# Ledger of designs, part 69: peptides against a protein of PDB entry 3OGK

Target 1, 307 residues: chain A of PDB entry 3OGK
Amino acid sequence: ATPDRLSRRFPNLRSLKLKGKPRAAMFNLIPENWGGYVTPWVTEISNNLRQLKSVHFRRMIVSDLDLDRLAKARADDLETLKLDKCSGFTTDGLLSIVTHCRKIKTLLMEESSFSEKDGKWLHELAQHNTSLEVLNFYMTEFAKISPKDLETIARNCRSLVSVKVGDFEILELVGFFKAAANLEEFCGGSLNEDIGMPEKYMNLVFPRKLCRLGLSYMGPNEMPILFPFAAQIRKLDLLYALLETEDHCTLIQKCPNLEVLETRNVIGDRGLEVLAQYCKQLKRLRIERGADEQGMEDEEGLVSQRG

## One batch from the design tools (peptide; aimed at target 1 E111 E141)

Design b1_p27_4_s2 (made by RFdiffusion4, then SolubleMPNN; from b1_p27_4, 18 letters changed)
Fold by OpenDDE base, seed 1:
Structure b1_p27_4_s2 (fold): chain B 307 residues (1-307), chain A 27 residues (1-27)
Amino acid sequence: as target 1 above (307 residues)
Amino acid sequence: SAARRARREARRAYLDEERRRRRYNFY
């Protein structure tokens, strides 16, 4: 499909999802006029898709100029922007989006590759947005954004239900969690073990409605922080947890209402057996192979065809 | 144990690198 064909056929389009080339092809020569670049689509959106509220770009090249054009063209009519595994933009582009699209409800840049110039985009979002429901910059690296802005967002956006972040120290998010009263999903952060403070995270208080979570670098020492609400957990992202097979078994046994599990092959056949035994509501299971288990002498940390 | 800590640190480093690769590598 071409932008012009789409707009001619569907001038009243509300939602658009575009997929670029698979990741393996991103380093290949992609012509500027190819569907890998969002530019021609943004031009068409600006000119002809005047009812568009939701935009999802997946694995596409997005420039700051593209984002600026999109932002100005759709302004407060833009409710959803997903830059899913995109590249080519900077935080200036994000700033433009949040400056002009002040009623945005979903902002996603998960796994996108970008240049970070400053943290102004998150600050601007915090200062002016009250509509945000989903904020997702999971698997990104922001060093210049403030957890205080995230807290402000939580305070101002009463419909905020899902937040996924990069490697914020979890303790810096205490204020955020306190403010995010309606939060149902949280992924990311960083749990950093301190030998001098073994109970560093034990007093961490999560939002009462939290049921979907993935805490990065969560180990067995930190895992107990989930136990008070483990029964209400519906989704776990353990891809970046530091749990061994036995730890998985321990946690899974405490999550009888688990519907979605994402983890590594360290769960092992034993973990899968435990999962089958205790998690009768499981709907989706994702197991990734990790080379991290190769150096670990955990014989059970392997999923076979038996599991 | 010291051995457990070492394994955790190594695993953390690996996972961090994997996350980095996911962010910047399209392969």
Scores: peptide ipSAE 0.088, ipTM 0.750, DockQ to the pose 0.571
OpenDDE base, seeds 2, 3, 4, 5: peptide ipSAE 0.096, 0.092, 0.224, 0.078; ipTM 0.764, 0.762, 0.836, 0.775; seeds 2, 3, 4, 5 fail the geometry check

Design b1_p27_4_s3 (made by RFdiffusion4, then SolubleMPNN; from b1_p27_4, 17 letters changed)
Fold by OpenDDE base, seed 5:
Parts: sequence; C-alpha cells; structure tokens
Structure b1_p27_4_s3 (fold): chain B 307 residues (1-307), chain A 27 residues (1-27)
Amino acid sequence: as target 1 above (307 residues)
Amino acid sequence: SAAAEERRRRLRAYLDEERRRRRYNFT
C-alpha cells in the first residue's frame, strides 16, 4: 500500500499501524525504496490524515525529522505513538514528540534502537504531561534519564496504568511506585543482588492495583517481594528472570489468578504441571528458548576436560 | 553456593546479550 492510496480511501482514519520487514532482513544493504522509512507516511499524515490520533510504526526507520514533523502536524491530537522496534532517531526526536504532543496518552519505544543525547525528553514529559496512560521503553538503554522524572510522571498522570522501563535500579523507583497509585502493569527495571544486603528489596511497596508485572533479573532471593500480592497477579513476564524450575513452581503456585505467563524453557515439564494444577484461568502461555540449555552444555564440556 | 552465584552471573550475562542482540540487530 502507498501513502497516497491510504488517504484517498480513508480520509477519516484515526489509527494507523505500519509494519516494516523483520529485523533479520535489515542489513545496511536495504535500498532506499524498501518501504521501511516512515518519511512518506509522515508526509501523508501531515497533509491528509487530519483525524489521525494513533500511530504505530513497527520495524521501521524513523528519523528525528520524521518525529518532529509528526509532532508538529498532530500536536495535541496525537494520543498514541508507538515506535515498536524502530531505529534511526535520537532522543531529540522524542523531545520533539513530548514537547508538541502534550496530551499524548501512549508513548512506546519498546525494543527501539536510538542514539541517546540526553534525558530532556523524559523531563519535558514529566513537566507538561498529565494525560499519559501508557509509557513503554522496555528493552531500551537509557543512561541519561532520571528516575525522578518517572516519579513526577506518576504523580501528575493520574490515569497512568502501564509503565515498562529499561534498566533502572528498582530501589531508585521507590518514589515512582509510591506515586503511581493507579498502576496496573510494570515491566523492566533491574534487580541487583547484594550479598551484604540480602533483604534490600523486601521493603519495596508496589502499587495496590499492580497485576501485570515482569521484573528483570529477579532471582529466588527477590521473588518473595511478590508474595504479598501474588494472588492478584494476572500477567507475569519471567523472560528475564533469574529463576530456576523450582523457583517457577514456587511462584506459579502462589498465582492462582494468572492469565498470561511468559517464560523460558527453564520452567520445564514440572513447572508446566504446576501451572496446570494451580492456574486454571491461564489464557496465554509463551515459552521461549533461553540459554538455560547452553549453560548446562558448557558445564558438561568443562567436566569432560577434567577427566 | 559459589556455583549457584556463578550460574546466576552467567545467566544474567546471557540475558543481557540477548536483550542487546534483539535491539541492535540493526547491523
């Protein structure tokens, strides 16, 4: 489909989702006309799609100029922007979006690759937005953003229900969790084991409505922080948890209302049996292959060399 | 145990790499 054909057929389009080619095909040898650039679509949005409120780009090339044009064209009419697995932009482009689209409700850049210049975009969002419902920069690397800005967003955005972040130390998000009174979903962060302080996370207070979560690097020592509200959990993302099979069994047994589970093969047949026994409301199960299998092969290889 | 800690370290390193690969497969 060409942008021109879309506007002619659907002048009152409110939502647009564009999917580029899979990343495995995104080698530097992609011709300029491969259809992966959002530029022609942003031009069409700016000129002809005046009712567009929601934009979702998946696996596309997005420049700062594209974001700036989109931001200025849609301004406060833009409610949703999803840069899903996109590339080509910097935090300047994000700054433009949050500066001009002050009523944005959903901002997603999950698994996007970008150049980080500063943390101003999150600061600007914190200072001016009160409409945000979903913020998702899961599986991204931000080193220059402040957890205090995230806290400010939580305080100011009363409708904030879903937040997915990168590698924030969870203890730095204590203020955020306290402020995010209506938060239902949280994913990401970083749990870091400290041998000298085994209980450093035990005092974490999660939002009362939290029912969908995935804490990165959660191990068996940290897992008990979920137990007080485990019966409330509806969705659990364990893809990046440091849990073994037995840990999975322990946690799953405490989540009788679990509807969605995402995990690795480490759950094993035993974990699946426990899941079937205790989670009667399960609707979706995703099991990915993880390195849990490779770690065992390397240990067997090391044992064979000592023989 | 030291073995459990090393296993955890290796797993974390792997997960970190997988996360990076998924994001930066833009060669």
Scores: peptide ipSAE 0.397, ipTM 0.869, DockQ to the pose 0.582
OpenDDE base, seeds 1, 2, 3, 4: peptide ipSAE 0.312, 0.309, 0.388, 0.383; ipTM 0.847, 0.842, 0.874, 0.871; seeds 1, 2, 3 fail the geometry check

Design b1_p27_4_s4 (made by RFdiffusion4, then SolubleMPNN; from b1_p27_4, 15 letters changed)
Fold by OpenDDE base, seed 2:
Structure b1_p27_4_s4 (fold): chain B 307 residues (1-307), chain A 27 residues (1-27)
Amino acid sequence: as target 1 above (307 residues)
Amino acid sequence: EEKRREKLEREREYLREERRRRRYNFT
């Protein structure tokens, strides 16, 4: 489809999702006409799609100029922007979005690759937005953003229900969790074991409605922080947890209302048996291949055809 | 205890590398 054809057919379009090609296909000379650049689409949005409130770019090349044009064209009418696995922009582009689109409800940069200049975009979002419902920069590399801005967002955005972040130290998010009273989903962060403080995370207070969770680098020492609300957990992302087979069994037994589980092969046949026994509401199971299959010592971390 | 910590650290580094690889491959 061409941008021009789309606008002529659907001048009142409210939601647009564009998918580019996987980056692996682009390691050779990227032709300008491969359809991976959002520029012609942003031009069309700016000129002809005046009712567009939701934009989702997946695996596209997005420049700061593209983001700036989009931001100015849609302004407070833009409710959703998803830069899903995109590349080519910097945090200046993000700053433009949050500066001009002050009523944005969903902002996603999950798995996008970008150049980080500063943390101003998150600060600007914190200072001016009260509409945010979903914030997702999971699996990104932000080093210059402040957890305090995330806390401010939580305090100001009463409808904030889903937040996915990069490798923030979880203790830096204590204020965020206290402020995020309506938060239902949290993914990311970083749990860091401290030999001198084995229980450094035991006093973490999670939002009362939290039911979808994926803490990065959660080990068996940190896992007990989930036990007080494990019965209300509906989705667990354990892809980046540091749990062995027995740890999986322990946690799963405490999550009788689990509907979605994402984990690695370390769950093993034993974990699957426990899952079947205790999680009768399970709807989706994702098992990824991990280091466990590459010869790590956990012989039980194998899922066979029996499981 | 030391062996456990070493194992966890190896796994942590592996997962970090996997995240980097995934971002590189799918953007």
Scores: peptide ipSAE 0.421, ipTM 0.891, DockQ to the pose 0.495
OpenDDE base, seeds 1, 3, 4, 5: peptide ipSAE 0.425, 0.415, 0.418, 0.412; ipTM 0.888, 0.884, 0.887, 0.884; seed 1 fails the geometry check

Design b1_p27_5 (made by RFdiffusion4)
Pose (drawn by RFdiffusion4):
Structure b1_p27_5 (pose): chain A 307 residues (1-307), chain P 27 residues (1-27)
Amino acid sequence: as target 1 above (307 residues)
Amino acid sequence: IEYHFNSGPSPRERREEELRERLEERR
């Protein structure tokens, strides 16, 4: 339908969600220029959806111009913006929305592709934003943003509940973790072990409410930092973990309250057996495919009828 | 209107490739 039709039928929308490209685009089957331009929609938002407080674009093309218009038109009213698997913008667009939308509660860019010119957008949030509840750049290449800015955001945003990040060294986020007192969910970061520091981590202060998490590149040697509070973990994202079938069993075994598990097929039939009696409350399970070229990551990394 | 299209693999694809490289190195 045309944007005109949407605003005529529902002039007082508070929340809007638009999907663009077919689902096949998540698997590199759809041309990049196929469509899903968000622009006519943002123009319609400017003129006729004057009550809109939340926008979620999924698999759409979003430009800097379009986000500059959205930020100016909705300003302090924009409580939530989700750029979900979108493309076509840059850090100029992010900066525009974080400077004009001073009361953003939820900002999300998971799996989006954009050009990164600088890190001022994150710094701008750190300097002026107090209301942020969820910040999410989970699956994203950011090389110019400072972990100091993220820590500062945690110090200023009392209601920060959920943060998902890129390849920040976990050690650089120690300050962030102490400051994020109300943090219930964390995903991302980078666990980089060096033989030099056999106990490079073991001294992580995780927020005492963290129950939904996934640490990227987590190996067997760093896995134990989860044991002190594994009884509390309700959601686990081992999708980007570097741990073998045996290690999965050991960790899954310690999470009797786990309700959501996402993992690669390295979990193996053996891991599913463990999951079968320790985690009776499990509600959602997703076993993504792993490295399928040089053996199934190990000689147990195949799930079957047994599992 | 200017669009900043990515000419390379997507972020998810790049990270899956990096994960596979690290698994191979460990092997």

Design b1_p27_5_s1 (made by RFdiffusion4, then SolubleMPNN; from b1_p27_5, 16 letters changed)
Fold by OpenDDE base, seed 2:
Parts: C-alpha cells; structure tokens; sequence
Structure b1_p27_5_s1 (fold): chain B 307 residues (1-307), chain A 27 residues (1-27)
C-alpha cells in the first residue's frame, strides 16, 4: 500500500499501524525501496490524515526529523505513539514528541534501538503531561533518564495504568510506586541480589491495583516480595526472572487467578502440571527457549513434547 | 543509496545476553 492511496481511501483514519519487514530479511542492507522508512507515511499523515490519533510503527526506520514532523503535525491530537522495535532516531526525536504532543496517552518505544543524547524527553514529559495512561520503554537501555521524572509522571498522571521500563534499580522506583496509585501493570526494573543484605527488597511496596507484573532478574530470594498480593496477579512475565523449576512451582501455587504466563522452558513439565492444577483461569501461556538448554542435564527443566 | 546498517545486537539480544550472564554467575 502507498501512503497516498491510504489517505484517499480513508481520509478519516484515526489509527494507523505499519509493519516493516523482519530484520532478518535485510541482510544488513536496507534497499531504498524496502518500504521500512516511515518518512513517506509521516508526510502523508501531516498533509492528509488530520484525524489520526494513534500511530504504531513496528520494525521501521524512524528519524528524528520524522518524529519532529509527526509531532508538529498532530500536536495534542496525537494520543498514541508506538515505536515498536524501531530504529534510527535519538532522544531528540522523543523530546520533540513529548514537547508538542502534551496530551499523549500512550508512548511506547519497546525494543527500539536509538542513540541516547540526554534524559530531557522524560523530564519534559514529567513537567507537562497529565494524560499519560501507558508508558513503555521496556527492553531499552536508557542511562540518562531520572527515576524522579518517572515519579513525577506517576504523581501527575492519575490515569497511569501501565508502565514498563528498562533496567532501573527497583529501589530507585520506590517513590514511583508510591505515587502510581492506579498502576495495574509494571514490567522491567532490576533486582540486584546482595548476599550481604538478603532483605534488601522485603520492604518494597507495590501499587495496590498491581495485577500484571514482570520484574527483571528476580531470583528465589526476591520472589517472596510478591506473596502478599500473589492472589491478585493475573499476568506474570517471568522471561527475565532467575527462577528455577521449583521456584516456578512455588510462585504459581500462590497465583490462583493467573490468566497469562510468559516464561521459559525452565518451568518444565512439573511446572506445567502445577500450573494446570492451581491456575484454572489461565488463558495464555508463552514458553520461550532458555539459555540453560546448553548445560543442564536436568530433564525436569525441559518441557517435553507431551505437554 | 544502500545504507549498510551494521546494526549490533538488538536490544532483545543484549538483554538476553545479560540474563544469560546472570544465570551463569549463579551456577
């Protein structure tokens, strides 16, 4: 499809989702005609798609200029921007978005590759946005953003329900969790085991409505922090947890209302049996391959073809 | 103009590598 055909056919389009070609197909060479650049689409949006509120780019090349043009063209009418597995932009492009689109409700850049110049984009978002519902920069590597800005966002955005972040130390997010009174979903962070301080995270207080959770690098020593609210958990992302089969069993038994589980093959047949026994509301199960396929002789950690 | 994007590992690949390193350190 060409951008011009889209606008002519759907002049009142409110939501646009574009998918680029898989990266593997690029063999490190992006031909000019690949159609992976958002530029022609941003031009069309700017000129002809005046009712567009939601934009989702997946696996596309996005420049700062593209983001700037989009931001200025849609301004406060832009409610959703998703840069899903995109590349080619810097934090300057993000700054333009949050500066001009002050009523944005969903901002996603999950698994996107970018150059980080500074943390100004998150600061600007914190200073001016009160509409944010979803913030997602999961699987990104921001080093220059401040947890304080995230806390400010939580304080100012009363409708904030889902936040996914990179590798923030969880203890730096204490203020954020206290402020995020309506938060239902949290993913990311970083739990860092300290042998000298086994109770390092035991006093961590989560938002009362939290029911979708994916803490990164959570081991068996940190897992008990979930037990007080495990019964209200509906979704668990354990893809980046440091849990063995038995740890999975322990946690799953405490989550009778679990609807969605994402984990690795370390759950094993035993974990699946426990899941079937205790999680009668389960709707979705995702099992990804683990790193342990190379070394563990333990047959118990492998999901058999029978399951 | 063919832009050779010699893209290093994806964010996911980097995160997976970190996870693997942490798992290895616990063994």
Amino acid sequence: as target 1 above (307 residues)
Amino acid sequence: MKIAMNKGPSPRERRDARLNALIAARK
Scores: peptide ipSAE 0.581, ipTM 0.857, DockQ to the pose 0.457
OpenDDE base, seeds 1, 3, 4, 5: peptide ipSAE 0.579, 0.572, 0.575, 0.577; ipTM 0.857, 0.856, 0.856, 0.856

Design b1_p27_5_s2 (made by RFdiffusion4, then SolubleMPNN; from b1_p27_5, 12 letters changed)
Fold by OpenDDE base, seed 1:
Structure b1_p27_5_s2 (fold): chain B 307 residues (1-307), chain A 27 residues (1-27)
Amino acid sequence: as target 1 above (307 residues)
Amino acid sequence: MKIHMNKGPSPRERREARLNERIRARK
């Protein structure tokens, strides 16, 4: 479908989701006019899709200019922006979005590649937004953003229910968790084991409604921090946990209300048996290969096409 | 203009690498 055909057919479109080609195809020469660029779509949105409140770009090339145009065109009417596995923008583009779209409820840039200029975008969001419900920059690498801005967002955005972050030291998020009274979902952070301080994380206080969780680098020593509220956990992301089979069994037994589990093959048949025994409400199970095993398969995909 | 986006490792690949580093550090 072309952008112009979309607007003519659906002038009152409220939600748009565009999917680019898989990333494997992005290593090939993407023609400038390839359906992977959002530019023609942003132009069409700006001119003809005046009721559009939700935009989801998946695996697309997005420039700062595209984001700026989108931001100015939709302003406070933009409720949702998802940059899912996108690339080509900087934090200046994000700054434009949060500056102009002050009523944005969902901002996602999960697995996107960008150039980080500064942390101003998150600061601006913290200073001016009170509508945010979902913030997701999971699997991104922001080094210049402040955890204090996350705390401010949590304080100001009463409807904030889901936050997914990069590798922030989890102790820097204590203020955030205290402020995020309605938070139901948290993913990311970084648990950093300290042999000299085994109790480093034992005093972490999580939001009372937290039921969807994925802490990065959680090992067996940190896992007990979940036990006080394990019975209320409905979704658990262990893809980036450092748990062995037995640790999985221990945790799963404490999560009788688990509905969604995402983990690695390290769970094993034993972990699956325990899961079946204790988690009768399980709706979705995702098992990925080990992180060590994934590195080997991507090397074989270098088909040297000798042309 | 052929933009050779020699895309370095994806955010996912970099995150997997960090995970592997942590796994190795605990073994």
Scores: peptide ipSAE 0.584, ipTM 0.859, DockQ to the pose 0.406
OpenDDE base, seeds 2, 3, 4, 5: peptide ipSAE 0.580, 0.567, 0.576, 0.579; ipTM 0.856, 0.858, 0.857, 0.857; seeds 2, 3 fail the geometry check

Design b1_p27_5_s3 (made by RFdiffusion4, then SolubleMPNN; from b1_p27_5, 14 letters changed)
Fold by OpenDDE base, seed 5:
Structure b1_p27_5_s3 (fold): chain B 307 residues (1-307), chain A 27 residues (1-27)
Amino acid sequence: as target 1 above (307 residues)
Amino acid sequence: MKIAFNKGPSPLEKRREKLNERIRKRK
């Protein structure tokens, strides 16, 4: 479909999702004229889609100018922006979004590739937003954003229920977790083992309603931090955990209400047996082939979903 | 057809690399 045809057919459109072609990284090739730019769509949104509240770009090329135009056109009417696996923008584009869209509820940039200039976008969000429900910059590389701004967001946004972050040291998020009283989902962070301090993370206090969790680089020494609330865990992401088969068995036995598990093949047949025995409410299982297996090249897309 | 080449690994690839490095260090 062309942008102009969309607005003519659906002038009162409230939600738009656009999907581009697979990333060049999958094929080492991006054709320039494949229609992966959001620019013509942003122009159409700005001119003709005045009721649009939700925008989702997946695998699109997005410039700072595109984000600025979108931000100014939709302003406080924009409730959801998802930049899913997008590229071409910088943190200046994000700053424009949070500056002009002060009532945004969902901001996602998961797996997006961008140039980081500064941490001002998160600071601006912290200073002015009170509506945020979902913040997701999972699998991104921010080095200039402040955990204190994340804490401020948690304090000011009472409806904040889901936060996914990059490689923040988890201890820097103590204040965030204390402030995020209604948080139900957390993914990301970084657990960094210290052989000299095995109890480095034992004093972490998680939000009381937390039930969907995916901590990055969690090993067997850190895993016990989940035990106090393991019975309330409904979704567990272990794709980036450093757990062996036996560790999986130990954790799974403590999660009888688990509905969704995502992990690597390291779970093994034994882990699957334990899962079947203890997790009777399991709805979705995702097993990825990881580097745990010698010689299997990361074939993109080998997700065995057993539903 | 002008082809643009990737300038670097995707965020997913970078994360996988970090994971693999940490797995290797623990073994």
Scores: peptide ipSAE 0.445, ipTM 0.816, DockQ to the pose 0.385
OpenDDE base, seeds 1, 2, 3, 4: peptide ipSAE 0.440, 0.432, 0.430, 0.444; ipTM 0.820, 0.815, 0.818, 0.825

Design b1_p27_5_s4 (made by RFdiffusion4, then SolubleMPNN; from b1_p27_5, 12 letters changed)
Fold by OpenDDE base, seed 2:
Structure b1_p27_5_s4 (fold): chain B 307 residues (1-307), chain A 27 residues (1-27)
Amino acid sequence: as target 1 above (307 residues)
Amino acid sequence: MKIHFNKGPSPRERREKRLNELIRKRK
């Protein structure tokens, strides 16, 4: 489809999702001419798609100029921007979005690759946005953003229900969790084991409505922080947890209302048996292979075809 | 045809690498 054909057919389009071609991951090669640039689409949005409130770019090349044009063209009418696995922009482009689109409800940049200049975009979002419902920069690397801005967002955005972040130290998010009274979903952070402080995270207080969770690098020592509210957990993302088979069994037994589980093959047949026994509401199960499974001959950690 | 090389591993690849490093350190 061409941008011009889309606008002619659907001048009142409210939601647009563009998918770039699968990056040939093997060669880290983005051919310039593969049609992965958003520029012609942003031009068309700016000129002809005046009712567009939701934009989702997946695997696209997005420049700061593209983001600036989009931001100015849609301004407070833009409710959703998803930069899903995109590249080519910097934090200046994000700053333009949050500066001009002050009523944005969903901002996603999950798995996007960008150049980080500063943390101003998150600060600007914190200072002016009260509409945010979903913030997702999961699997990104921000070093210059402030957890305090995230706390401010949580305080000001009463409808904030889902937040996914990069590798913030979880203890830096204590203020955020206290402020995020309506938060239902949290993913990311970083749990960092400290041999000298085994109870480092035990006083962590999560939002009361939290039911979808994916803490990064959670090991068996940190896992007990979930136990007070494990019965209300409906979704667990354990893809980046440091849990073994027995740890999975322990946690799963405490989550009788679990509907969605995402984990690694380390759950094993035993973990699946426990899951079947205790999680009668399970709707979706995703099991990914671990990268290191080439060496673990231990039969117990492999989901056998017998299940 | 200018081929833009994505400089370095994807965010996902970097995160997987970090996970694997942490797993190795705990063993």
Scores: peptide ipSAE 0.556, ipTM 0.847, DockQ to the pose 0.434
OpenDDE base, seeds 1, 3, 4, 5: peptide ipSAE 0.548, 0.544, 0.548, 0.545; ipTM 0.853, 0.851, 0.848, 0.855

Design b1_p27_6 (made by RFdiffusion4)
Pose (drawn by RFdiffusion4):
Structure b1_p27_6 (pose): chain A 307 residues (1-307), chain P 27 residues (1-27)
Amino acid sequence: as target 1 above (307 residues)
Amino acid sequence: LEVEVNVPPTVATKKKYEKMKEKREER
């Protein structure tokens, strides 16, 4: 339908969600220029959806111009912006929305592709934003943003509940973790072990409500930092973990309250057996495919009828 | 219960897995 049709039928929308490219685009089957331009929709938002407080674009093309218009037109009213698997913008667009939308509660750019010219957008949030509840740049290449800015955001945003980040060294986020007193969910970061520091981590202060998490690149040697509060974990994202079938069993075994598990097939039939009696409350399970080239990551990393 | 098994990775996941493979080799 045309944007005109949407605003005529529903002039007082508070929340809008638009999907563009077919689902196949998530698997590199759809041309990049196929469509899903968000621009006519943003123009319609400017003129006729004067009550909109939340926008979620999924698999759409979003330009800097379009986000500059959205930020100016909705400004302090934009409580939530989700750029979900979108492309076509840069850090200029992010900066525009974080400077004009001073009351953003939820900002999300998971799996989006954009050009990163600088890190001022995150710094701008750190300097002026107090209301942020969820910040999510989970699956994203950011090389110019400072972990100090993220820590500062945690110090200023009392209601911060959920943060998902890129390849920040976990050790650089120690300050962030102490400051994020209300943090219930964390995903991302980078656990980089060096033989030089056998106990490089073990001294992590995780927020005392963290119950939905996934630490990227987590190996067997760092896995134990979860044991002190594993009884509390309700959601686990081992999708980007570097741990073997045996290690999965040991960790899954310690999470009797786990309701959501996402993992690669390395979990193996053996891991599913463990999950079968320790985690009776499990509600959602997703077993993605792993490195399927040189053996199934190990000789148990195959799930079957047994599992 | 919702269960999904042998699910192919997305493009973003494939790129991440490539980095994960390199990291595993370094280790």

Design b1_p27_6_s1 (made by RFdiffusion4, then SolubleMPNN; from b1_p27_6, 16 letters changed)
Fold by OpenDDE base, seed 3:
Structure b1_p27_6_s1 (fold): chain B 307 residues (1-307), chain A 27 residues (1-27)
Amino acid sequence: as target 1 above (307 residues)
Amino acid sequence: MEVELDVEPTTAEQERLKKLLEKKEKL
């Protein structure tokens, strides 16, 4: 489809999702950053799609100019922007989005590659947004953003239900968790084991409604922090946890209401048996091959147990 | 109404892709 054909066919379009071709980087054929340019689509959005509220770019090339044009064209009408595995922009583009789209509810840049200039975009979001429901920069490398801005967002955005972050030290997010009273989903952060302080994370207080969780680098020593609310956990992302098979078994046994599990092959047959025994509400299981198994094709075995 | 589209590369992008592939085959 072409941008012009889209607007002619759907002049009142509210939600658009564009998928670029799989980055042939997986096949070493195309640079990892190769994707379709969003520019012609942003031009069409700006000119002809005046009711568009939701934009999802997946595996696209997005420039700061594209983001600026989109931001100015849609302004407070833009409710959702998802830059999913996109590349080509900087934090200046993000700043433009949050400056002009002050009523944005969903902002996602998960697995996107960008140049980080500063943390102003998150600060601007914290200062002016009260509508945010979903913030997701999971699997990104922001080094210049402040956890205090995240706390401010949590305080000001009462409808904030899902937050996924990069490698923030979890203890720096204590204020965020306290402020995020309605948070249901959290992924990311960094749990850093301290042999000298085994209780470093034991006093961590999570939001009361938290039921979807993925803590990066969570090992068996940190895992007990989940036990007080394990029965309410519905989704676990263990892809970046440092849990062995036995640790998986221990945790899974404590999560009888688990609906979604994402983990690595380390779960093993034993972990799967335990999962089947204790997690009767399981709807989705995703098992990825660990990074150490370099050679075999990522068979994303989406075992949909839809019997 | 939600529309999901697979973006086809433009002719220019296809040409760039071909050139990139040709360069990689030579490396």
Scores: peptide ipSAE 0.238, ipTM 0.673, DockQ to the pose 0.029
OpenDDE base, seeds 1, 2, 4, 5: peptide ipSAE 0.049, 0.036, 0.045, 0.122; ipTM 0.584, 0.516, 0.488, 0.605

Design b1_p27_6_s2 (made by RFdiffusion4, then SolubleMPNN; from b1_p27_6, 15 letters changed)
Fold by OpenDDE base, seed 5:
Structure b1_p27_6_s2 (fold): chain B 307 residues (1-307), chain A 27 residues (1-27)
Amino acid sequence: as target 1 above (307 residues)
Amino acid sequence: MEVELDVEPTVAEQERLKKLEEKRKKL
């Protein structure tokens, strides 16, 4: 569909999702320029889609100018923006979004590639937003944003239920976790083991409603921090955990209400047996290859088996 | 039950996996 055809056909469109490059583009299987620019769509949104409140760009090229135009065109009517695996923008574009769209509820930049100019966008969001429900910049590299702004967001946004972040030291998020009273989902952070201080993370207090979790670099020494609330865990992301097979077995046994598990082949047959034994509510299982196996030319296929 | 196997990693995922391996080797 073309932008102009879309607006003519659906002038009252409230939600738009655009997909650019297929996933195969990430492996250089298609030309780099095959992906779509959002510019013509943003132009159409600005001119003709006045009811649009949700925008999802997936694997699109997005400029700061595109974000600025979108922000100004939709302003406080924009409730959802997802820049999912997008590229071409900077944190200036994000700043424009949060400056003009002060009632945004969902802001996602997961796996997007961008140039980081400063941390002002997160600060601006912290200072002016009270509507945020979902913040997701998982699998991004921010070095200039402040954990204090995350804490401020948590205090001000009472409906904040899901937060996914990059490699923040988890101890810097203590204030955030304390403030995020309604948080149900957290992914990211960074656990950094210290041989000289094995109990470094044992005093971490998580939000009481936390039930979907994915901590990065969690090893067997840090894993016990989950035990006090393991029974309430519904989703567990272990894709970036440092757990061996036996560690998986130990953790899984403590998660009888687990519905979604994402892990790597290190779980092994033994871990799968334990999973089947203890996790009777399991709905989805994702198993990825380990890093050591990614070099083998085995058949690249998304095999989704619905059982 | 839905089972997802052998999902092609993104570039970001690949980079994160490298970081994971580096951390693992230090433990």
Scores: peptide ipSAE 0.215, ipTM 0.796, DockQ to the pose 0.607
OpenDDE base, seeds 1, 2, 3, 4: peptide ipSAE 0.222, 0.197, 0.211, 0.214; ipTM 0.800, 0.790, 0.790, 0.803; seed 1 fails the geometry check

